# Ledger of designs, part 175: peptides against a protein of PDB entry 1IK9

Target 1, 211 residues: chain A of PDB entry 1IK9
Amino acid sequence: MERKISRIHLVSEPSITHFLQVSWEKTLESGFVITLTDGHSAWTGTVSESEISQEADDMAMEKGKYVGELRKALLSGAGPADVYTFNFSKESCYFFFEKNLKDVSFRLGSFNLEKVENPAEVIRELICYCLDTIAENQAKNEHLQKENERLLRDWNDVQGRFEKCVSAKEALETDLYKRFILVLNEKKTKIRSLHNKLLNAAQEREKDIKQ
Target 2, 207 residues: chain A of PDB entry 1IK9 as posed
Amino acid sequence: MERKISRIHLVSEPSITHFLQVSWEKTLESGFVITLTDGHSAWTGTVSESEISQEADDMAMEKGKYVGELRKALLSADVYTFNFSKESAYFFFEKNLKDVSFRLGSFNLEKVENPAEVIRELIAYALDTIAENQAKNEHLQKENERLLRDWNDVQGRFEKAVSAKEALETDLYKRFILVLNEKKTKIRSLHNKLLNAAQEREKDIKQ
Target 3, 195 residues: chain B of PDB entry 1IK9 as posed
Amino acid sequence: MERKISRIHLVSEPSITHFLQVSWEKTLESGFVITLTDGHSAWTGTVSESEISQEADDMAMEKGKYVGELRKALLSVYTFNFSKESAYFFFEKNLKDVSFRLGSFNLEKVENPAEVIRELIAYALDTIAENQAKNEHLQKENERLLRDWNDVQGRFEKAVSAKEALETDLYKRFILVLNEKKTKIRSLHNKLLNA

## One batch from the design tools (peptide; made by RFdiffusion4, then SolubleMPNN)

Design b2_p21_8_s4 (from b2_p21_8, 9 letters changed)
Fold by OpenDDE base, seed 4:
Structure b2_p21_8_s4 (fold): chain B 211 residues (1-211), chain C 211 residues (1-211), chain A 21 residues (1-21)
Amino acid sequence: as target 1 above (211 residues)
Amino acid sequence: as target 1 above (211 residues)
Amino acid sequence: SEEIKKLEKEFEEKEEEFKKE
């Protein structure tokens, strides 16, 4: 089961924050349980997949698009855009919500709720769920923090190895060149010496021919 | 202001989860506000720094140690160790809590609470705080996730550069050695040629002397 | 890669100097 709790304001009671809980299995399209509370009273209703399909048909909207709007209305909370308006009658237990666009408002859905006999249990369970969610999110946050610290250490290690590799490459190149020059110069000196010996031998032979 | 909400079980009502809220400014030692709720009723009390000091003195405990025990009792929630027992009388509004050790239980503190006239406001505010805390923790989690993904990309980039640097170093060494061998062999061939010319010139001179 | 190419080019230039000497 998945759950979302949102703060909403009712048109009839704008000064009192209400809480809208929606619970569903795998997908909101398959139906959901809606719970409304003001921190004293609670009201619950169940919406079936067939009711969702009927509401989509009544609106002449494709079901996937309709469920997408339901998800925004019921699960996102009242986003700062005031795009969704919520209405509830405590007398009739009739809950309905509208999407407000610039020039057009339309009803998105309506549900019959039932007053919960023991609202304190529902409220306690809701608070428990919030506290559990906080604890789970804190544990995830601590895990991600530790992973971040690990990745940063690993990055610094590889960076340091990379810098050492660059420096070692440059040092090796310089050393190889120095060694090459030394050996090459030795060979050049030997070639020059051998050439001079050949010249001297030729000059001596020319002297010996001249008696 | 800092705040912590915890689930507790009262000895008098072990089947009903209660919520203990503690709020304080900077440090718990400076005093705190305690709120107890069962999801229907709420009770609040204020504890001053002087009362905390007096409770520590009455217990013959060092204040910092006592505050450390208060923090564990009131802020950690009922940890799985059942080390702290909570008691509350709805009639007297007297709240007290005990630390249970294997062989010794002792009272850690006691507070007079007052019944809140409008518990629904306190409950709504408590739920709001939980929802805000969830949203803040989610935002922190999303930030840490994005940072983790960044660090992982940066690590992979440096790792790939490091591997290329290693391969390039090895390739450069190999190329330098090949080029060096070619030049060296050319010089060795020239030296051998010059030596052979010197030997031939010496042999011809020895023939000319015998002639 | 650019630093490696720079070092390779410096190597080729030094090799050409060595052929002239």
Scores: peptide ipSAE 0.019, ipTM 0.822, DockQ to the pose 0.081; fails the geometry check
Fold by OpenDDE base, seed 2:
Structure b2_p21_8_s4 (fold): chain B 211 residues (1-211), chain C 211 residues (1-211), chain A 21 residues (1-21)
Amino acid sequence: as target 1 above (211 residues)
Amino acid sequence: as target 1 above (211 residues)
Amino acid sequence: SEEIKKLEKEFEEKEEEFKKE
């Protein structure tokens, strides 16, 4: 089961932050449980897949698009642009929300809720879930931080080895060429010496022929 | 201001999870505000630095050690070993907690709380803080995850460049040697040829002298 | 570094072989 808690403002009680909990299995499309609380009272309702499909049909909206709008409204909280307005009657337990666009406002959904008999239990469970989520996220953060530190060390180690390899390649090339030049020059000197000896021998022979 | 919320079990109500909020400035030693809630009622008290010092003295405990024990008791929640027992009287608003060691149990601290008139506001603010903490931790997690992915890519890129550098160094050395051998062998062949020519010239001269 | 030293040593050995020939 997936769960999201958001803060909302009700049109009827704009000074009191309410909390909207939505829980679902795999997809919001398959239905969800909605819980509303003001920190003293709580209200819960179940929305079925058939009700979601019916609301989409009644709105003449494609189901996937409708579920996408529900997800934005119910799971993200009211974004900073107040695109969604939430209404709740404590008397009728009727919850509805509207999408406010520049040129068109429309009701996006409506749900009948029931007042919870023991709201303290619902509130305690909600706080427990928040604390569990904090602990899980903290453990994940600590893990990711340690992994970042590891990856950074590993990167620095390989980078340092790479720089040494580059420098060593250049040094090796330079050294090999220097050594090669020395040996080659020695052989060139020997060739020159032998040529000079051959020239001298030829000149002496030419002198010996000329008596 | 720093803040920590933990879940605790009261000896008087072991079936009902209570939440203990502690808030402090910089250090727990400077004093703190304690808030207890069961999700319906709330109780708050302020503990001064002087009260902490007095409790440490009354216990004959070094202040830093005492504050260290307070931090473990009040900020960590009851760890899995139930080392800390929490007691609260709703009638007297007296809160106290004990440390249970194998051979010695002792009262670690006691606080007078006051019942909050509007517990719903305290509970709403507590839930808001939990949701804000979740959002902050999620943003940090997303940042760390993206950084991990970056560091891993950067590591793979440097590793691949390093491997190519190693292979290129070995290939360069091998190629330079092969080229060197070819040129050197050519020079050796030329030296041998010149020596043979010199020997032949000397032999011809020796024949001419014997004629 | 060790691989570099190995290659440098193989170079010196080959250079000496080339001087003897």
Scores: peptide ipSAE 0.018, ipTM 0.820, DockQ to the pose 0.080; fails the geometry check
Fold by OpenDDE base, seed 1:
Structure b2_p21_8_s4 (fold): chain B 211 residues (1-211), chain C 211 residues (1-211), chain A 21 residues (1-21)
Amino acid sequence: as target 1 above (211 residues)
Amino acid sequence: as target 1 above (211 residues)
Amino acid sequence: SEEIKKLEKEFEEKEEEFKKE
């Protein structure tokens, strides 16, 4: 089961933060359980897949698009954009929400909720879920932090080895050339010496022919 | 102000999860506000720095060690080790907690709490804090995840460049040696040719002298 | 001398290729 808790403001009680819990199995499209609380009272309703399909049909909206709007309304909380307006009557337990666009406001959905007899259980479980989520996210953050510190060390180590490899390549190249030039110059000097000896021998032979 | 919420079990109500909020400024040693809730009622008390010092003295415990034990008891929740036992009387609003070791149990501290008139405000604010903490931790998690993915890419890139550098160094060394041997062999051949010409010239001169 | 200069040039070219990768 997946769950999301969001804070919302009711049009009837704009000064009192309410909490909207939505619980579902795998996908919101398959239906969901909605729970509303003000921290003292709680109200719960179940929305079936058939009700979601009927609401999409009544709106003449494609089901995937409608479920996408439900997800934004019910799972994001009222973000600072006030795009979704929430209404609840404590007397009738009727919950409805509207999407407010610049020139068009329309009802997105409505649910009949039932007042929970023991709201303290719902509130305790909600707080437990929040604390569990905090603990899980903290453990994941600590793991990612350790992994990032590992990757940063490993990156610095490989970078330092790479820079040493580049420098060692250039140094090796320079050393090989220097050694090559030394040996080559020795051979060039030997060739010049032998050539001069040949020239001298030829000149001596030309002198011996001239007596 | 720093805050921690923990779940605890009261000896008097072991089946009902309670929530212990501790709020403090910079350090727990400077004093703290304690709030207890069962999701329906709330109780709050303030503990001063002087009370913490007095409790440490009464226990004949070094203050830093005592504050360390308070931090474990009040901020960790009762971990699975049941090392800390919590007691609360709703009638007297007296809260006390004990440390249970194998052969020794002792009272670690006690507080007089006051029943909150509007527990719904405390509960709503507590849930808001949990939701804010979840959002902050999620944002941190997403940031760390992106940084992890960046560092992994950067590591792979530098590792690949390092491997190419090693291979290029070995290839360059091999190529330089091959080329060096070719030029050196050419010069050796020229030296041999010149030496043979000198030997022939010397042999011809020795023939001319015998002639 | 020309063959050494050719080797030097080919080596500089390989070094420049390595710096571009």
Scores: peptide ipSAE 0.014, ipTM 0.815, DockQ to the pose 0.084; fails the geometry check
Fold by OpenDDE base, seed 5:
Structure b2_p21_8_s4 (fold): chain B 211 residues (1-211), chain C 211 residues (1-211), chain A 21 residues (1-21)
Amino acid sequence: as target 1 above (211 residues)
Amino acid sequence: as target 1 above (211 residues)
Amino acid sequence: SEEIKKLEKEFEEKEEEFKKE
């Protein structure tokens, strides 16, 4: 079961925060349970898939688009307060909400709620859910923080190895060139020495021919 | 102001979850506000630094150790339920809690609470705080997740550059060796050719002398 | 580091072979 709790302001009681809980299975389209509380009283209603379909048809709205608007109204939490207005009559237990556009306001949905006999139980369960959600989110935060610290260490380690590899490549190239230049110069010196010996031998032979 | 909400079970009402809110400035030692609720009624008390000091003295406990025990009892949330037992009289508004050790149970602290006239406001504010905490923790989770994904990409990028650097180093070494061996072999061949020319010139001179 | 040491050692061995020839 999925659940979302949102703060809402009722047109009838704009001075007090109300809490709107919506609970559903997999998708809001399949129906949901709506719970309203002011921290003293609670009201609950079940909205069926058929009621959602009927409301979409009555609005001449495509069902997927209608459910998308329901999701924004009922699950968004404190969206910009001015787009959706919530109304509730404690006498009739009638809940309805409107979408306010620039030039048009229209009723998006309406539900009959029932007053809960033991609102304290609903409120306690709501607080328990909030505390559980906080604990789960804290555990996720601690895990992600530890993983981020690990990834940062691993990045620094590989970066340091990369820099050492670059430096070692340049050092190796320089050392190789130095060693090979030394060996090549030795061979060049030997070639020059042998050429000089050959020239001297040729000059002596030319002297022996000239007697 | 720091705040912690915990679930507790009262010895007097073990079937219902109560919520213990503790709020303080910087440290619990400087005093705190304690609020108890069952989702219908609320009770609040202020505990001063002097009362905490007096309780520590009455217990013959070092103040820092006593505050450490208070923190475990009042702020731990659902620690192992059996270490701290909570008692509250709705009639006297007297709250006390005991630490249960293997061979010894002792009263850790006691506070007089006052019944809140408008418990709904306290409950609404408590729910608001929970919802705000959830929203803040969700935003932190989303941020940490995005940073984790970034760090993982950055790690993969530097790892791939490191592997390319290693391969490029090996390739450079191999290419340098091949080029230098070619040049060295050319010089060796030239030395051998010059030596053979020198030997031939010496042999011709020896023939001319024997003639 | 170990790979660099291996490459340096292979270089020294090839340099010694080249001096013997």
Scores: peptide ipSAE 0.016, ipTM 0.820, DockQ to the pose 0.080

## One batch from the design tools (peptide; made by RFdiffusion4, then SolubleMPNN)

Design b2_p22_1_s1 (from b2_p22_1, 14 letters changed)
Fold by OpenDDE base, seed 4:
Structure b2_p22_1_s1 (fold): chain B 211 residues (1-211), chain C 211 residues (1-211), chain A 22 residues (1-22)
Amino acid sequence: as target 1 above (211 residues)
Amino acid sequence: as target 1 above (211 residues)
Amino acid sequence: SEELQKVQEEAKKLEEEEKKEE
């Protein structure tokens, strides 16, 4: 089961923060359970897949688009732009919500809720779920932080090895050239020495021919 | 202001999860506000630094150690080992908690609470704080996730550059040696040629002397 | 004389090759 709790403001009670809980199995499209609370009273209703499909048909909206709007309204809470308006009558237990656009407001959905006999149990369970979610998110945060620290160390280690490799490449090139020049100069000196000996031998032979 | 909410079980009502909220300024040692709720009723009390100091003295405990025990009891909730036991009388509004060790249980602290007139406001504010904490933790987790993805990319980039540097170093060494061998072989061939010419000239001179 | 000239020409060629290698 998946679950989302959001804060909402009711048109009838704008000064009192209400909480809207939605719970569903895998997909919101398959139906959901909705719970409303003001921290004293609670109301619950179940919405079936058939009811969702019927409301989409009644609105002449494609089902996937309709479910997408339901998800924004019911799971995001009142987004930062007050695009969704929530209404509830405690007398009729009728809950409805509207999408407000600049030039058009329309009803997005409506549900019959039932007053919960023991609202304190629902409220306690809701707080438990929030505390469990906080603990799970803290554990994920601590894990990600440790992984971040690991990745940073691993990056620094590879960076340091890379810099050493660059320096070692330059040093190797310089050393190889220096060694080559030494050997080459030795060979050049030997060539020059042999040439001088050949020249001297030729000059001596020319002297010997001239007696 | 810092705040912590925890689940506790009261000895008098072990089947009903209670919530213990503690709020403080900077340090728990400077005093705190304690709130207890069962999701229907709420009770609040204020504990001063002087009361904390007096309770530490009455227990013959060093203040820092005592505050350390208070922090474990009141901020951690009942840890996984039921080391702390909580008691509350709704009639007297007297709250007390005990530390349970294998051979000794002792009272750790006691507070007079007052019943809140509008518990729904306290409960709503508590749920709001939980939802805000969830949102903050989610934002931190999303940030850390994005940073981890960045660090992983940066690591892969440096690793790939390092591998290229290693391969380029090996290729450079191989190329330099090949070029050097070619030049050295040319010089060796020239040396051998000059030596043969010198030997021939010496042999001819020896023939001319015998003639 | 001809051998001396050949050695002198080879010496000049070596000096020119050395100057190309610098």
Scores: peptide ipSAE 0.021, ipTM 0.820, DockQ to the pose 0.736
Fold by OpenDDE base, seed 1:
Structure b2_p22_1_s1 (fold): chain B 211 residues (1-211), chain C 211 residues (1-211), chain A 22 residues (1-22)
Amino acid sequence: as target 1 above (211 residues)
Amino acid sequence: as target 1 above (211 residues)
Amino acid sequence: SEELQKVQEEAKKLEEEEKKEE
């Protein structure tokens, strides 16, 4: 079961933060359980897949788009202020919500809720779920932090090896060229010396032929 | 102000999860506000720095060690089960907690609480704090995840460049040696040829002298 | 004379090859 808790403001009680819990199995489209609380009282309702389909049909909205709007309204809390307006009558237990666009407001959905006999149990479970979620997210954050520190160390190590490799390549190239030039110049000097000796020998032979 | 909420079990009501909120300014040693709730009722008390010091003295415990034990008892929730036992009388509003060691249990501290007139406000604010903490931790998680993915990409990029640098260094060394050997062998061949010509010229001159 | 000319021509060729290797 998946769950999301959001804070909402009711039109009837704008000064009192309410909490909207939505619980579902795998997908919101297959139906959900909605729970509303003011921290003292709680109200719960079940919305079936058939009710979601009927609301989409009544709105002449494509079901996937409608479910997308339900998800924004019910799971995000009040996103950017005033896009979704929530209404609840404690007397009738009728919950309805509207989408407010620039030029048009329309009812997005409505639910009949039932007052919970033991709201303290619902509230305790809700707080437990929040604390569990905090603990899980903290553990994930600590894990990701350690992994980021590992990756940063590993990156610095490879970067340092890479820089050493670049420098070593340049140094090797320079050293090899210097050594080669030295050996080559020795060979050139030897060739020149041998040519001069050959020239001298030829000149001496030409002198010996001329007596 | 710093705050921590923990779930606890009271000896008097072991089947009902209670929530212990501790709020403090900078350090727990300077005093704190404690709030207990069962999701219906709430009780609050203030503990001063002087009370903490007195409790440490009464226990003959070094203050830093005592504050360390308070932090474990009051901020961690029930850590590994049964190390800390919590007691609360709703009639007297007397809260006390014990540390259970293998061979010795002792009272670690006690507080007089006051029943909150509007527990719903305290509960709503507590849930709001939990939701805010969840949102902050989720944002941190998403940031760390993105940074993790960045660092992993950067590591892979540097690793790939490093491997290319190693291969390029080996290839360069091999190519330079091959080219150098070719040129050196040409020069060696020329030196040998010139030496043979010089030897022949000397042998011919020795024949001409005998002639 | 002919041998001296051959050695001089070979010396010139070597100097030209040395200049191409620089």
Scores: peptide ipSAE 0.021, ipTM 0.821, DockQ to the pose 0.709
Fold by OpenDDE base, seed 2:
Structure b2_p22_1_s1 (fold): chain B 211 residues (1-211), chain C 211 residues (1-211), chain A 22 residues (1-22)
Amino acid sequence: as target 1 above (211 residues)
Amino acid sequence: as target 1 above (211 residues)
Amino acid sequence: SEELQKVQEEAKKLEEEEKKEE
């Protein structure tokens, strides 16, 4: 079961923040339970998949698009643009909400709620859920922070090894060339010495032929 | 201002979760505001730095240790060990809590609370604070997750470069040695050829002298 | 002598090869 709590403003009570809890199984499309509270009273209703489908059909809206609009209205909280207007009658327990666009306002959905007999239980459970969510998110944050610190250390270690490898490659190349040049020059000197000896021997032979 | 909300069980109402909110400036030692609610009624009291100091003195406890015990009792929530027992009289508005150790139970503190006239405002504000804390923690969690994914990519990139650098260093060493051996062998062959030419010239000269 | 000329030509070739290896 998934749950989302958001704060909303009712047109009837714009000075009092209300809380809208929506709970559902896997997808909002399969139906949901809606709970409204003002911190003293609570109201609950169940919306079935058939009611969602019927509302989509009555609105001549594609079901996936309609459910997408329901998610934005009911789960996002009041976004910065007052695009969604919420209405509730405490007398009739009728909840409805409208989408306000520039040129068109339309009712997005309506639900019959029932007044909860023991609102304190609903409020306590809602606060418990918030505290549990805070604890879970804190534990996840602490875990992610430790993972970040680990990954940063691991990155620094590999980076330091990489820099040492680059420097060692350049040093190796330079050292090998220096050593090779020394050995090569020794061989070149020996070749020159042998050529000079051969030239001297040929010159002496030419002198011996000329008597 | 700092705030912590915890759930507690009162000895008088063990079936009903109560919520204990503590708010303070910088340190709990400087005093705090305590708010208790059952989701229907609320009670608030202010505890001054002087009262904390007096309670520490009356208990013959070092103030820093006493404040450390207050933090564990009032801010931790009911930890898994029922070390802290909370008592509240709705009639007298007297709140007190005890620390239960194996061999010794003692009163850790007591506060006079006042019944809040509009508990719904206190409850709404408490829920708002929980929702704000959830939103902040979610935003932090998303940021840490993105940082983790970045750090992991950066690590993989450096690791791949490091492995390539190691392989390139070994390949460079092998290639340089192969090239050097080829050139050295050419020079050795030339030295041998020149030695043979010198030996032949010396043998011919020795023949010419014997003629 | 033809031999002295061959040794001088080989010496010149070696000097030219040494200059190509630098």
Scores: peptide ipSAE 0.021, ipTM 0.820, DockQ to the pose 0.747
Fold by OpenDDE base, seed 3:
Structure b2_p22_1_s1 (fold): chain B 211 residues (1-211), chain C 211 residues (1-211), chain A 22 residues (1-22)
Amino acid sequence: as target 1 above (211 residues)
Amino acid sequence: as target 1 above (211 residues)
Amino acid sequence: SEELQKVQEEAKKLEEEEKKEE
């Protein structure tokens, strides 16, 4: 079961933050349980898949698009964009919400809720869920932080090896060329010396033939 | 101001989860505000730095050690170790807690609370704080995840450059040695040829002298 | 005379090859 808790403002009680809990299985399309609380009283209702389909049909909206709008309204809370307006009557237990576009507001959905007999139990469970979610998210944060620190160390180690490899390549190239030039020059000197000896021997032979 | 909310069980009401909120400035030693709620009623008290010092003195405990025990008791909640036992009288508004060691239990602290007139406001604010904390932790998680993905890409890029540098170094060394050997062998062949020409010239001169 | 000319031509060719290897 998935759950989302959001803060909302009711049009009838704009000074009192209410909390909207939605619970569902896999997708909101399959139906959901909605719970409203003001921190003293609580109201709960179950919305079936058939009711969602009927509301979509009554609105002449495609079901997937309608469920997409329900998800934005019920799971995101009243974001600062005032796009969704929430209404609730404590007398009739009728909950409804509207989507406000620039020039047109329309009712997006409406649900009958029931007053919870023991609101304190529902509120305690809601707070427990929040505390569990905080603990889980903290554990994930600590894990990700440790992994970041590991990846940074591993990056620094490879970077240091790379820089050493570059320097070692340049040093190797320079050393090999220096050694090559030394040996080559020694061989050139030996060749020159042998040519001079050959030239001298030929000149001496030409002198011996001329007597 | 720092805040921590924990779930606790009262000895008098073991079936009902209570919530303990502690709020403080910088360190718990400077004093704190404690709030207890069962999701219907709330009780609040302020504990001063002087009261903390007096409780430490009455216990004959060093203040820093005492504050360290208060931090474990009040901020960690009742962890599964049952090391701390919480008691509250709704009639007297007297809150006290004990530390349970193997062979000895002792009172760690005691506070007078006052019943909150509007518990729903305190409960709503507590839930708001939990929801804000969840949102902040989710944003931190998303940031850390994106940073992990960046660090992993950067590591793969450097690793790939390092491997290319190693291969290029080995290829360079091999190529330079091959070229060097070829040139050296050519020079050795020239030296051998010149030595043979010099030997032949000397042998011909020796024949001409005998002739 | 012909042998001396041949050795001088070989010496000159080797000097030209050495200059190409520098």
Scores: peptide ipSAE 0.021, ipTM 0.819, DockQ to the pose 0.774; fails the geometry check

